# Ledger of designs, part 222: peptides against a protein of PDB entry 3OGK

Target 1, 307 residues: chain A of PDB entry 3OGK
Amino acid sequence: ATPDRLSRRFPNLRSLKLKGKPRAAMFNLIPENWGGYVTPWVTEISNNLRQLKSVHFRRMIVSDLDLDRLAKARADDLETLKLDKCSGFTTDGLLSIVTHCRKIKTLLMEESSFSEKDGKWLHELAQHNTSLEVLNFYMTEFAKISPKDLETIARNCRSLVSVKVGDFEILELVGFFKAAANLEEFCGGSLNEDIGMPEKYMNLVFPRKLCRLGLSYMGPNEMPILFPFAAQIRKLDLLYALLETEDHCTLIQKCPNLEVLETRNVIGDRGLEVLAQYCKQLKRLRIERGADEQGMEDEEGLVSQRG

## One batch from the design tools (peptide; made by RFdiffusion4, then SolubleMPNN)

Design b1_p28_4_s3 (from b1_p28_4, 13 letters changed)
Fold by OpenDDE base, seed 5:
Structure b1_p28_4_s3 (fold): chain B 307 residues (1-307), chain A 28 residues (1-28)
Amino acid sequence: as target 1 above (307 residues)
Amino acid sequence: DLEVEFPKRRTAAEEEQLKKLEKKREEL
């Protein structure tokens, strides 16, 4: 497909999703630069797709100039931007987006690779946005953003329901959790065990509506922080938890309303038995390989089964 | 109906996150 063909055929397009690189490229099987550039598409959006409010770039090369052009072209009409596994931009591009698109509701850059210049983009978002519903920079490397800006976003964006972040120390997010009264989903953060302070996280207060959760590096000592609301958990991401088989069994028994579980093969047969026994509403189960298991490069795609 | 997924490949970000996880495990 070409941009010009798209605009001629669908001049009133509201949502655009582009996929650049083949899936194999994301697994380091194809050179990084083989992906498509968004530039021609951004040009077409600017000129001919004047009703576009949702943009999803997946596995594409996106420059700061592309983001700046997109931001200025769509401005407050842009409701959704997803930079899904993209590369080629810096935080300056993000700054342009949040500066010009002040009514953006969904901003995603999950697994994108970028150069971090500063934390201004998150600060600008915090200062001017009141519309944000979804913020997702999960599995990204930000070192210069402030948890205070995240707290400000939570305070100002009353419709904020899903936030996924990188390796923020969870205790630095206490203010965020208190402010995010309508938050339903949280993923990421960093739990850092302290031998000298075993109860370090026990006083953590989560948003009352929280039901989709994935805390990074959660071990058995931290796991009890979930117990007060485990019955309301519908989605649990344990992919990057420090839980062993028996820990999985303990937690799963407390989550009778679990619908989605993502974990590693450490769950084992025992964990699966417990899951089947206690989680009667389970709809989706994802089991990743452990860190010590090498991927089969020769297999294409994901193996899924429906039962 | 239950959908079960067994991914065979990892992205670079997923590999990096697993490395971080193992580092954390070693610290315990």
Scores: peptide ipSAE 0.580, ipTM 0.941, DockQ to the pose 0.665
Fold by OpenDDE base, seed 2:
Structure b1_p28_4_s3 (fold): chain B 307 residues (1-307), chain A 28 residues (1-28)
Amino acid sequence: as target 1 above (307 residues)
Amino acid sequence: DLEVEFPKRRTAAEEEQLKKLEKKREEL
């Protein structure tokens, strides 16, 4: 479909999701410019889609100019922006979005590739937004943003329920977790084991409603921090945990209400047996292959078995 | 009903995250 045809057919469109071309199967075969440009769509949004409040770009090329135009065109009417696996923009584009869209509820840039100029976008968001419900920059690299701004967001946005971040040191997020009273989902961060401080994370306090969790680099020494609320956990992302098979078994046994598990082959047959035994509410299981296993290029990217 | 997924494709970000994971593993 073309942008002009869409606007003619659906002048009152409130939600738009654009999907670019799928990426190549192998990492090394992914071209730099693998997505389509959003520019013609942003132009159409700006001119003709005046009721649009939700925009989701997936695998698209998005420029700062595109983001600026979108921001100014929708302003406080924009409730959702998802830059899912997008590229071509800088943090200036993000700054424009958060500056003009003061009532944004969902901001996602998960797995997007961008040029980081500064951390102003997160600071601006922290200073002015009180509506945010979902913030997701999981699997991105921000080096210039402040954990303090994230804490401010948590304090000011009482409806904040889901936050996914990059490699923030978890201890720097203590204030964030204390402030995020209604947080249900957290993914990312960085657990960094210190041989000299084996209990480095033992006093970490999570939000009371937290039930969907994925901590990066969590090892068996850090895993006990989950035990106080393990019975409340409904989703675990262990894809980037440092847990072995036995660690998986230990944790799974403590999560009887687990509905979604994402992990790697390291769970093993034993882990799967334990999962079947203790997690009777399990609805979804994702098992990623290890780092050394290369996928076949020609096969469908997802093998789903229904049981 | 249980849905089981075995993804066959990785994104660039997923690959990078795995590299970071392995680096962390080596540091232990």
Scores: peptide ipSAE 0.580, ipTM 0.940, DockQ to the pose 0.635
Fold by OpenDDE base, seed 1:
Structure b1_p28_4_s3 (fold): chain B 307 residues (1-307), chain A 28 residues (1-28)
Amino acid sequence: as target 1 above (307 residues)
Amino acid sequence: DLEVEFPKRRTAAEEEQLKKLEKKREEL
């Protein structure tokens, strides 16, 4: 579909999801100015889709100008923006979004590639937003954002239920977890084991409603922090945990209400047996190969203007 | 019904995260 055709057919469209084609297909089958770039779509949104509340770009090229135009066009009517595996923008574009879209409920930039200029976007979000429900910048590389801003967001956004972050030191998020009283899902962070402080994380307090969790670099020494609420865990992301087969077995048997598990093949046949035995409510299982196995890069990965 | 997925390919971000994971493993 073309942007023009969409707007003419659906002038009252409230939700738009655009999926970029695989990188290889973009070069061969799709004109560079169509399908891969959001610009023509943003133009149509700005001009003709005045009821649009939700925008999801997946594997698209998005510029700061595109984000600025979108932000100004939709303003407080924009409730959801998902930049899923997108590229081409900087934190200035994000700043524009959060500055103009003060009632945004969902902001996602998971696996997006961008240039980080500063942490102002998160600060602005913290200062002005009270509507946020979902914040997701999982598997991104932010170095200039402040965990204090995340805490402020948690304090001000009482409906905040899902937060996924990059490699924040988990101890820096203590204030965030304390403030995020309604948080149900957390993914990311960084657990950094210290031989001199084996109990470094043992006093970590999680939100009481937390039931979907994925802590990066969680090893067997940190795993016990989950045990007090393991029975309420419904989703575990262990893709980037430092757990061996036996550790998986130990954790899984403590999670009888597990519905979704994402892990690597290190779970093994034994882990799968334990999973089948103890997790009768399991609905989805993802098993990744692991870093030691040869694999191909996803052809549907990030769309970049960079060659 | 149980849905089982065995991804054959990784995104660049997934690959990078796995590299970070392995670095962490080596540090232990």
Scores: peptide ipSAE 0.582, ipTM 0.942, DockQ to the pose 0.573
Fold by OpenDDE base, seed 4:
Structure b1_p28_4_s3 (fold): chain B 307 residues (1-307), chain A 28 residues (1-28)
Amino acid sequence: as target 1 above (307 residues)
Amino acid sequence: DLEVEFPKRRTAAEEEQLKKLEKKREEL
């Protein structure tokens, strides 16, 4: 489909999702020219798609200029921007988005590759946005953003329900969790075990409505922090947890209302048996290969089983 | 109905995250 053809057919389009062509190389290499360029689409959005409030770019090349044009064209009408596995932009582009789109509700840049210049984009978002519902920069590399800005966002955005972040030290997010009273989903962070301080995380207080969770690097020593609310957990992301088979069994037994589990092969047959026994509400199970298992580069298809 | 997914391919970000995970494991 061409941008011009889309606008002619759907002048009142409210939501646009563009997917770059999957290349086998995108899984193993991040070439600079992977995906398609969003530029012609942004031009069309700016000129002809005046009711567009939701934009989702997946595996696209997005420049700062593209983001700036989009931001200025849609301004406060833009409710959703998802830069899903995109590349080609810097944090300046993000700054433009949050500066001009002050009523944005969903901002996602999960698994996007970008050049980080500063943390101003998150600061600007914290200072001016009160509409944010979903913030997701999971699986990204930020080193210059402040957890205090995240706390400010939580304080100001009363409808904030889902936050996914990179490798923030979880203890730096204590203020965020306290402020995020309506938060239902949290993924990411970093649990950093200290042998000299085994109780480092035991006093963490999570939002009362939290039911979808994925803590990075959570080991068996940190796992007990979930036990007080394990019965309300509906989704667990254990893909990047440091849990062995027995740890999985322990946690799963405490999550009878689990609907979605994402984990690695480490769950084993035993973990699957426990899952089947205790999690009768389970709707989705994702099992990835372990780090030691080189993904078969050449197999074209995701194997999904529906039962 | 239960949907079970066995993804065969990893993104570069997923690979990097797994490397970080293994590094964390080695530090314990």
Scores: peptide ipSAE 0.578, ipTM 0.940, DockQ to the pose 0.667

Design b1_p28_4_s4 (from b1_p28_4, 20 letters changed)
Fold by OpenDDE base, seed 3:
Order: C-alpha cells, then structure tokens, then sequence
Structure b1_p28_4_s4 (fold): chain B 307 residues (1-307), chain A 28 residues (1-28)
C-alpha cells in the first residue's frame, strides 16, 4: 500500500505498523520515496493521519528528520513508537520524540542501529514523562545513558511494567529495581562474575511482580538469585545466558508456571525432557542456534511448528 | 497448544550478542 492510499482509505487510523524488507542489503536498493524509508509515511501521518497514536516501524530506514516531524505532528497524542530493527537515526531523533511526545507510553528501539551522540534523550524522558509503560532498547549499544535516569523513570512512571535494556551492569540497576514497583518484565543488563566476589549478586532485590525475565550473561553462580521467585516466572529469555544443559534443567524444574521459554540448542534433549515434565503451562518454546552453529546455512523457510 | 520456534536466521544484533556471550564465557 502507498501512504496516500492508506490515509484516504483509513483517515481515522490509530495504529500503523510498517514492515520493511528483512535483509538490510535490500534497503539500499529501495528508493527514498518507497518501501524501506519511513519518510513518505511520516509525511502522510503529519498531513492526514491526525488520530494516529501508535506507530511501529520494523526494519525501516528512519532519519532524525523523520522522527522530528513525527514528534511534532503527533506530540502528546503519540502513545507508542516502536523502532524495531530500524536504522538511520541518531539519539537526536530520540530526543525529539521524548521532548515533544511527553505522554508516550511505549518507546521501543530494540535491535535498532543508530549513532549515539549523548544520553539526553533518556534524561529528558526521565525529567518529564510519567506515562511510560514500556521502555525497550534491548540489543542496542548505548554507552552515554545513565542508570540514574532509568531509576528516575521507574520512580515517576507508576505504570512502568516492562523494561528491556542493553549492557547495564545489574548492580547499577539496584535503584531502578527498587523504584520499579510494578515492573513485570525485565530483559538485558549484564551480569559480570567476579572470582573475588562470588556473592556479588546474591543480595539483588527484584520487583515483586517480576515474572518475565531475561538476564544477559547469567551463569550458574548467578542463577540462584532467581530461585526465590522462580515459581512466579512465566517467561524466561535464556538466549544470552551462560547456562549449560544441566543448569537449564535445574532452573526449569523451579519454574512450574513457565509459559514462554526462549533459549539456545544448549538446552538439549535432556532439557526439553525436563521442560515437558515440569512446565505444563508452556505455550511457546523458541530454540535458537548457538554461536558455533552460525556457519550453518540458514535454511530458508524454517517456519515455527505449531503443535 | 505449544508453539515451537526453530532456529532461524540471526540478526546482526543477535550475532553480536552471541559474540559478547562467548567473550564472557572465556573470562570465566
């Protein structure tokens, strides 16, 4: 569909999701006025989609100018922005969004590639937003943002239920976890084992409602921090955990209410047997390849088997 | 009904995260 056709057909559209082509290499072959670029869509949103409150761009090219135009056009009416696997913008674009869209509830830039200029966007969000429910910059590279701003967001946004972050040291997020009283989902961070401090993480206190979790680099020494609330865990992301097969078995046995598991082949047949035995509420299982298997030709068309 | 997702093509970000994982593993 073209932007103009969409607006003419659906002038009262409240939610828009655009999907670009899966392969980044194909984006360079797409004209600016079509397909992979959000520019023509942002123009149409600004002019004709005056009720739009939710925007989801997936695998699109997004410039700072596009973000600025979108921000100014929708302002406090914008409730959701998802830059899912997008590229072409900087943190200036994010700053424009959070500056103008002060009632944004969902801000996602998961797996997006961008140029980081500063941490002002997160600071501005922390200073002015009280509406945020979902913040997701999982699988991104932010080095200039402050954990303190994340804590401030948690304190000010009472409806904050899901936060996914990059490689923050988990101990720097202690204040965040304490403030995020209604947090149900957390993914990311960085667990950094220290041989000299084996109990480094043993005193971590998680939000009481936490039930969807994915801690990056969690090893068997850190895994016990989950045991006090393992029975309430409904979703585990173990894709980037440092758990072996037996560690998976140990953890899974403690999660009888698990509904979603995302892991790698390291779970093995043994882990799957344990999963079947202990997790009777399981609804979704994602198994990804390990690093060593990256060289295997991605068979085109591996569709999820629904059983 | 159980939905099982099999290995798919990894994104560049996923590949990078796996590299970081392996680097962490070597330090342990």
Amino acid sequence: as target 1 above (307 residues)
Amino acid sequence: ELEVEFPKELTSSEKEQLKKLEEKKKKL
Scores: peptide ipSAE 0.397, ipTM 0.873, DockQ to the pose 0.573
Fold by OpenDDE base, seed 2:
Structure b1_p28_4_s4 (fold): chain B 307 residues (1-307), chain A 28 residues (1-28)
Amino acid sequence: as target 1 above (307 residues)
Amino acid sequence: ELEVEFPKELTSSEKEQLKKLEEKKKKL
């Protein structure tokens, strides 16, 4: 569809999801510059889609100018912006969004590629937003943002229920977790083992309502931090955990209310058996069959046709 | 109903995250 055709047909459109680029481009099969620009759509939104409150760009090229135009056009009427696997913008574009759209509830840039100039966008969000419900910059590379701003967001946004982040050291998020009283979902962070301090994460306190979790690089030494609330876990992302088959079995046995599991083939047939035995509410299972160097050598670490 | 997903290919971001995982495994 063209932007003009859409606006003429649906002038009162509230939610727009645009899917650019073929799926193959996400896998480096097509050049990153291949696909749709959001520019003509942003122009149409600005001029003719004045009721639009939710925008989802997926696999599109988005410039800072596009974001600035969108931000100014929708301002506090914009409730949701999702830059899902997008490229072409910088943190200046994000700054424009959070500066002008102060009542935004959902901000997502998961798996987007961008140029990072500074951390001002997160700071501005922290200083002025009280409406945020979902913040997601999972699998992004931010080096200039502050965990303190994330804590401020948690303190100020009472409806904050889902936060997904990049490789923040989990210990830097202690203040965030304490402030995020209504948080139900957390994904990302970085657990970094220290041979000299095997228990450095044992005092980590999670939000009481946390039930969807994916900690990056969680190993068997850190896994016990989940045990106090494992019975309330409904979704578990272990795709980037450092858990072996036996560790999976141990954790799964403690999660009887698990509905969604995402993991790698390291779960093995044994892990699947344990999953079937203990997780009677399971609705979705994702198993990534990537070449785990160690998983190819251990037959127990592979999901066979028996599973 | 149980939905089982077996992705065939990883995104560039997923590959990069996996690389980081592997690097961490080597340090343990």
Scores: peptide ipSAE 0.388, ipTM 0.875, DockQ to the pose 0.763
Fold by OpenDDE base, seed 1:
Structure b1_p28_4_s4 (fold): chain B 307 residues (1-307), chain A 28 residues (1-28)
Amino acid sequence: as target 1 above (307 residues)
Amino acid sequence: ELEVEFPKELTSSEKEQLKKLEEKKKKL
């Protein structure tokens, strides 16, 4: 489909999702003028799609200029922007979005690659947005953003229900968790084991409504922090947890209301058996093959084709 | 109905996160 055909057919389009080719194919096989760049689509959105409130780019090349044009064209009418596995922009483009789209409800940059100039985009979002419901920069590397801005967002955005972040030290997010009273989903952060301080995270207070969770680098020593509310957990993202098969079994047994599990093959057939036994409400299971597990000779950590 | 996904290829971001996991696992 071409952008011009889209606007002619659907002048009142409210939601657009564009899916580019997989990243591996983008570098070698997508000519500069190919459907991998959002530019022609942003032009069409700006000119002809005046009712568009939701934009989702998946595996697209997005420039700062594209983001600036989109931001100015849609302004407060833009409710959702998802830069899902996108590349080609900097934090200046994000700054433009949050500056002009002050009523944005969903902002996603999950798995996007970008050049980080500064943390101003998150600060601007914190200063001016009260509408945010979903913030997701999971699997990104922001080093210049402030946890204080995230706390401010939580305080000001009463409808904030889902936040996914990069490698923030979890202890720096204590203020955020206190402020995020309606938060239902949290993913990311960084748990850093300290042999000299085994109880480092035991006093961490999570939002009372938290039921979808994925803590990065959570090991067996940190896992007990979930036990007080494990019965209310409906979704677990364990893709980046440092849990072995036995740890999976331990955690799964404590989550009888689990609906969604995302994990690596380290769960093994044993973990799958435990999952089937204890998690009767399970709706979705995602298992990824870890590159790390190709080297572990221990047969127990392999999901068989029967599992 | 149970939906099961087996992603075939990790994204660059997923690979990078996996490397970080491996590095952390070496420190454990």
Scores: peptide ipSAE 0.023, ipTM 0.496, DockQ to the pose 0.597
Fold by OpenDDE base, seed 4:
Structure b1_p28_4_s4 (fold): chain B 307 residues (1-307), chain A 28 residues (1-28)
Amino acid sequence: as target 1 above (307 residues)
Amino acid sequence: ELEVEFPKELTSSEKEQLKKLEEKKKKL
């Protein structure tokens, strides 16, 4: 469909999702621009889709100019922006979005590739937004944003329920977790084991409503921090955990209300057996390939098609 | 009903995250 045809058919459109290039393009198998640019769509949104409040671009090329135009055109009417696996923009584009769209509820840029100029976009969001419910920049490379701004967001946005971040040191997020009283989902961060401080994370306090969790680089030594609330966990993302098969079994046994598990093949048939035994409410299981598959000689560490 | 997702081709970001994981695993 063309943008103009869409606006003519649906002048009162409130939600738009565009899917661009196939996943293969992310591996340089096809030209980067094959998925197309959002520019013609942003132009159409600006001119003719005046009721649009939700925009989801997936695998699209998005420029700072596109973001600026979208921001100014929709302003406080924009409730949701998802830049899902997009590329072509900088943090200046994000700054424009948060500057002009002060009532945004969902801001996602998960797995997007961009040039980071500064951390001003998160600071601006922290200073002016009170509406945010979902913030997701999981699997992004922000180095110039401040954990303090994330804490400020948590303090000011009382409806904040889901936050996914990049490689923040988890201890830098202590203030954030204390402020995020209604947080139900957290994903990302970085657990960094210190041989000289084995209990580095033992006193970490999570939000009371936390039930969907994915801590990056969580090993068996850090895993016990989940045990006090394991019974309330409904979703676990273990894709980037440092857990072996037995560690999976240990954790899964403590999560009887688990509905969603995302992990790697390291769970093995044994882990799947334990999962079936203890997690009767399981609805979704995602098993991904890991680099560790090359090292596990033990048949128990592989998921067979027999289960 | 259980929905099972089998291994898929990893994105560049996912591959990078796995590299970071492996680097951490080597330090343990």
Scores: peptide ipSAE 0.380, ipTM 0.871, DockQ to the pose 0.743

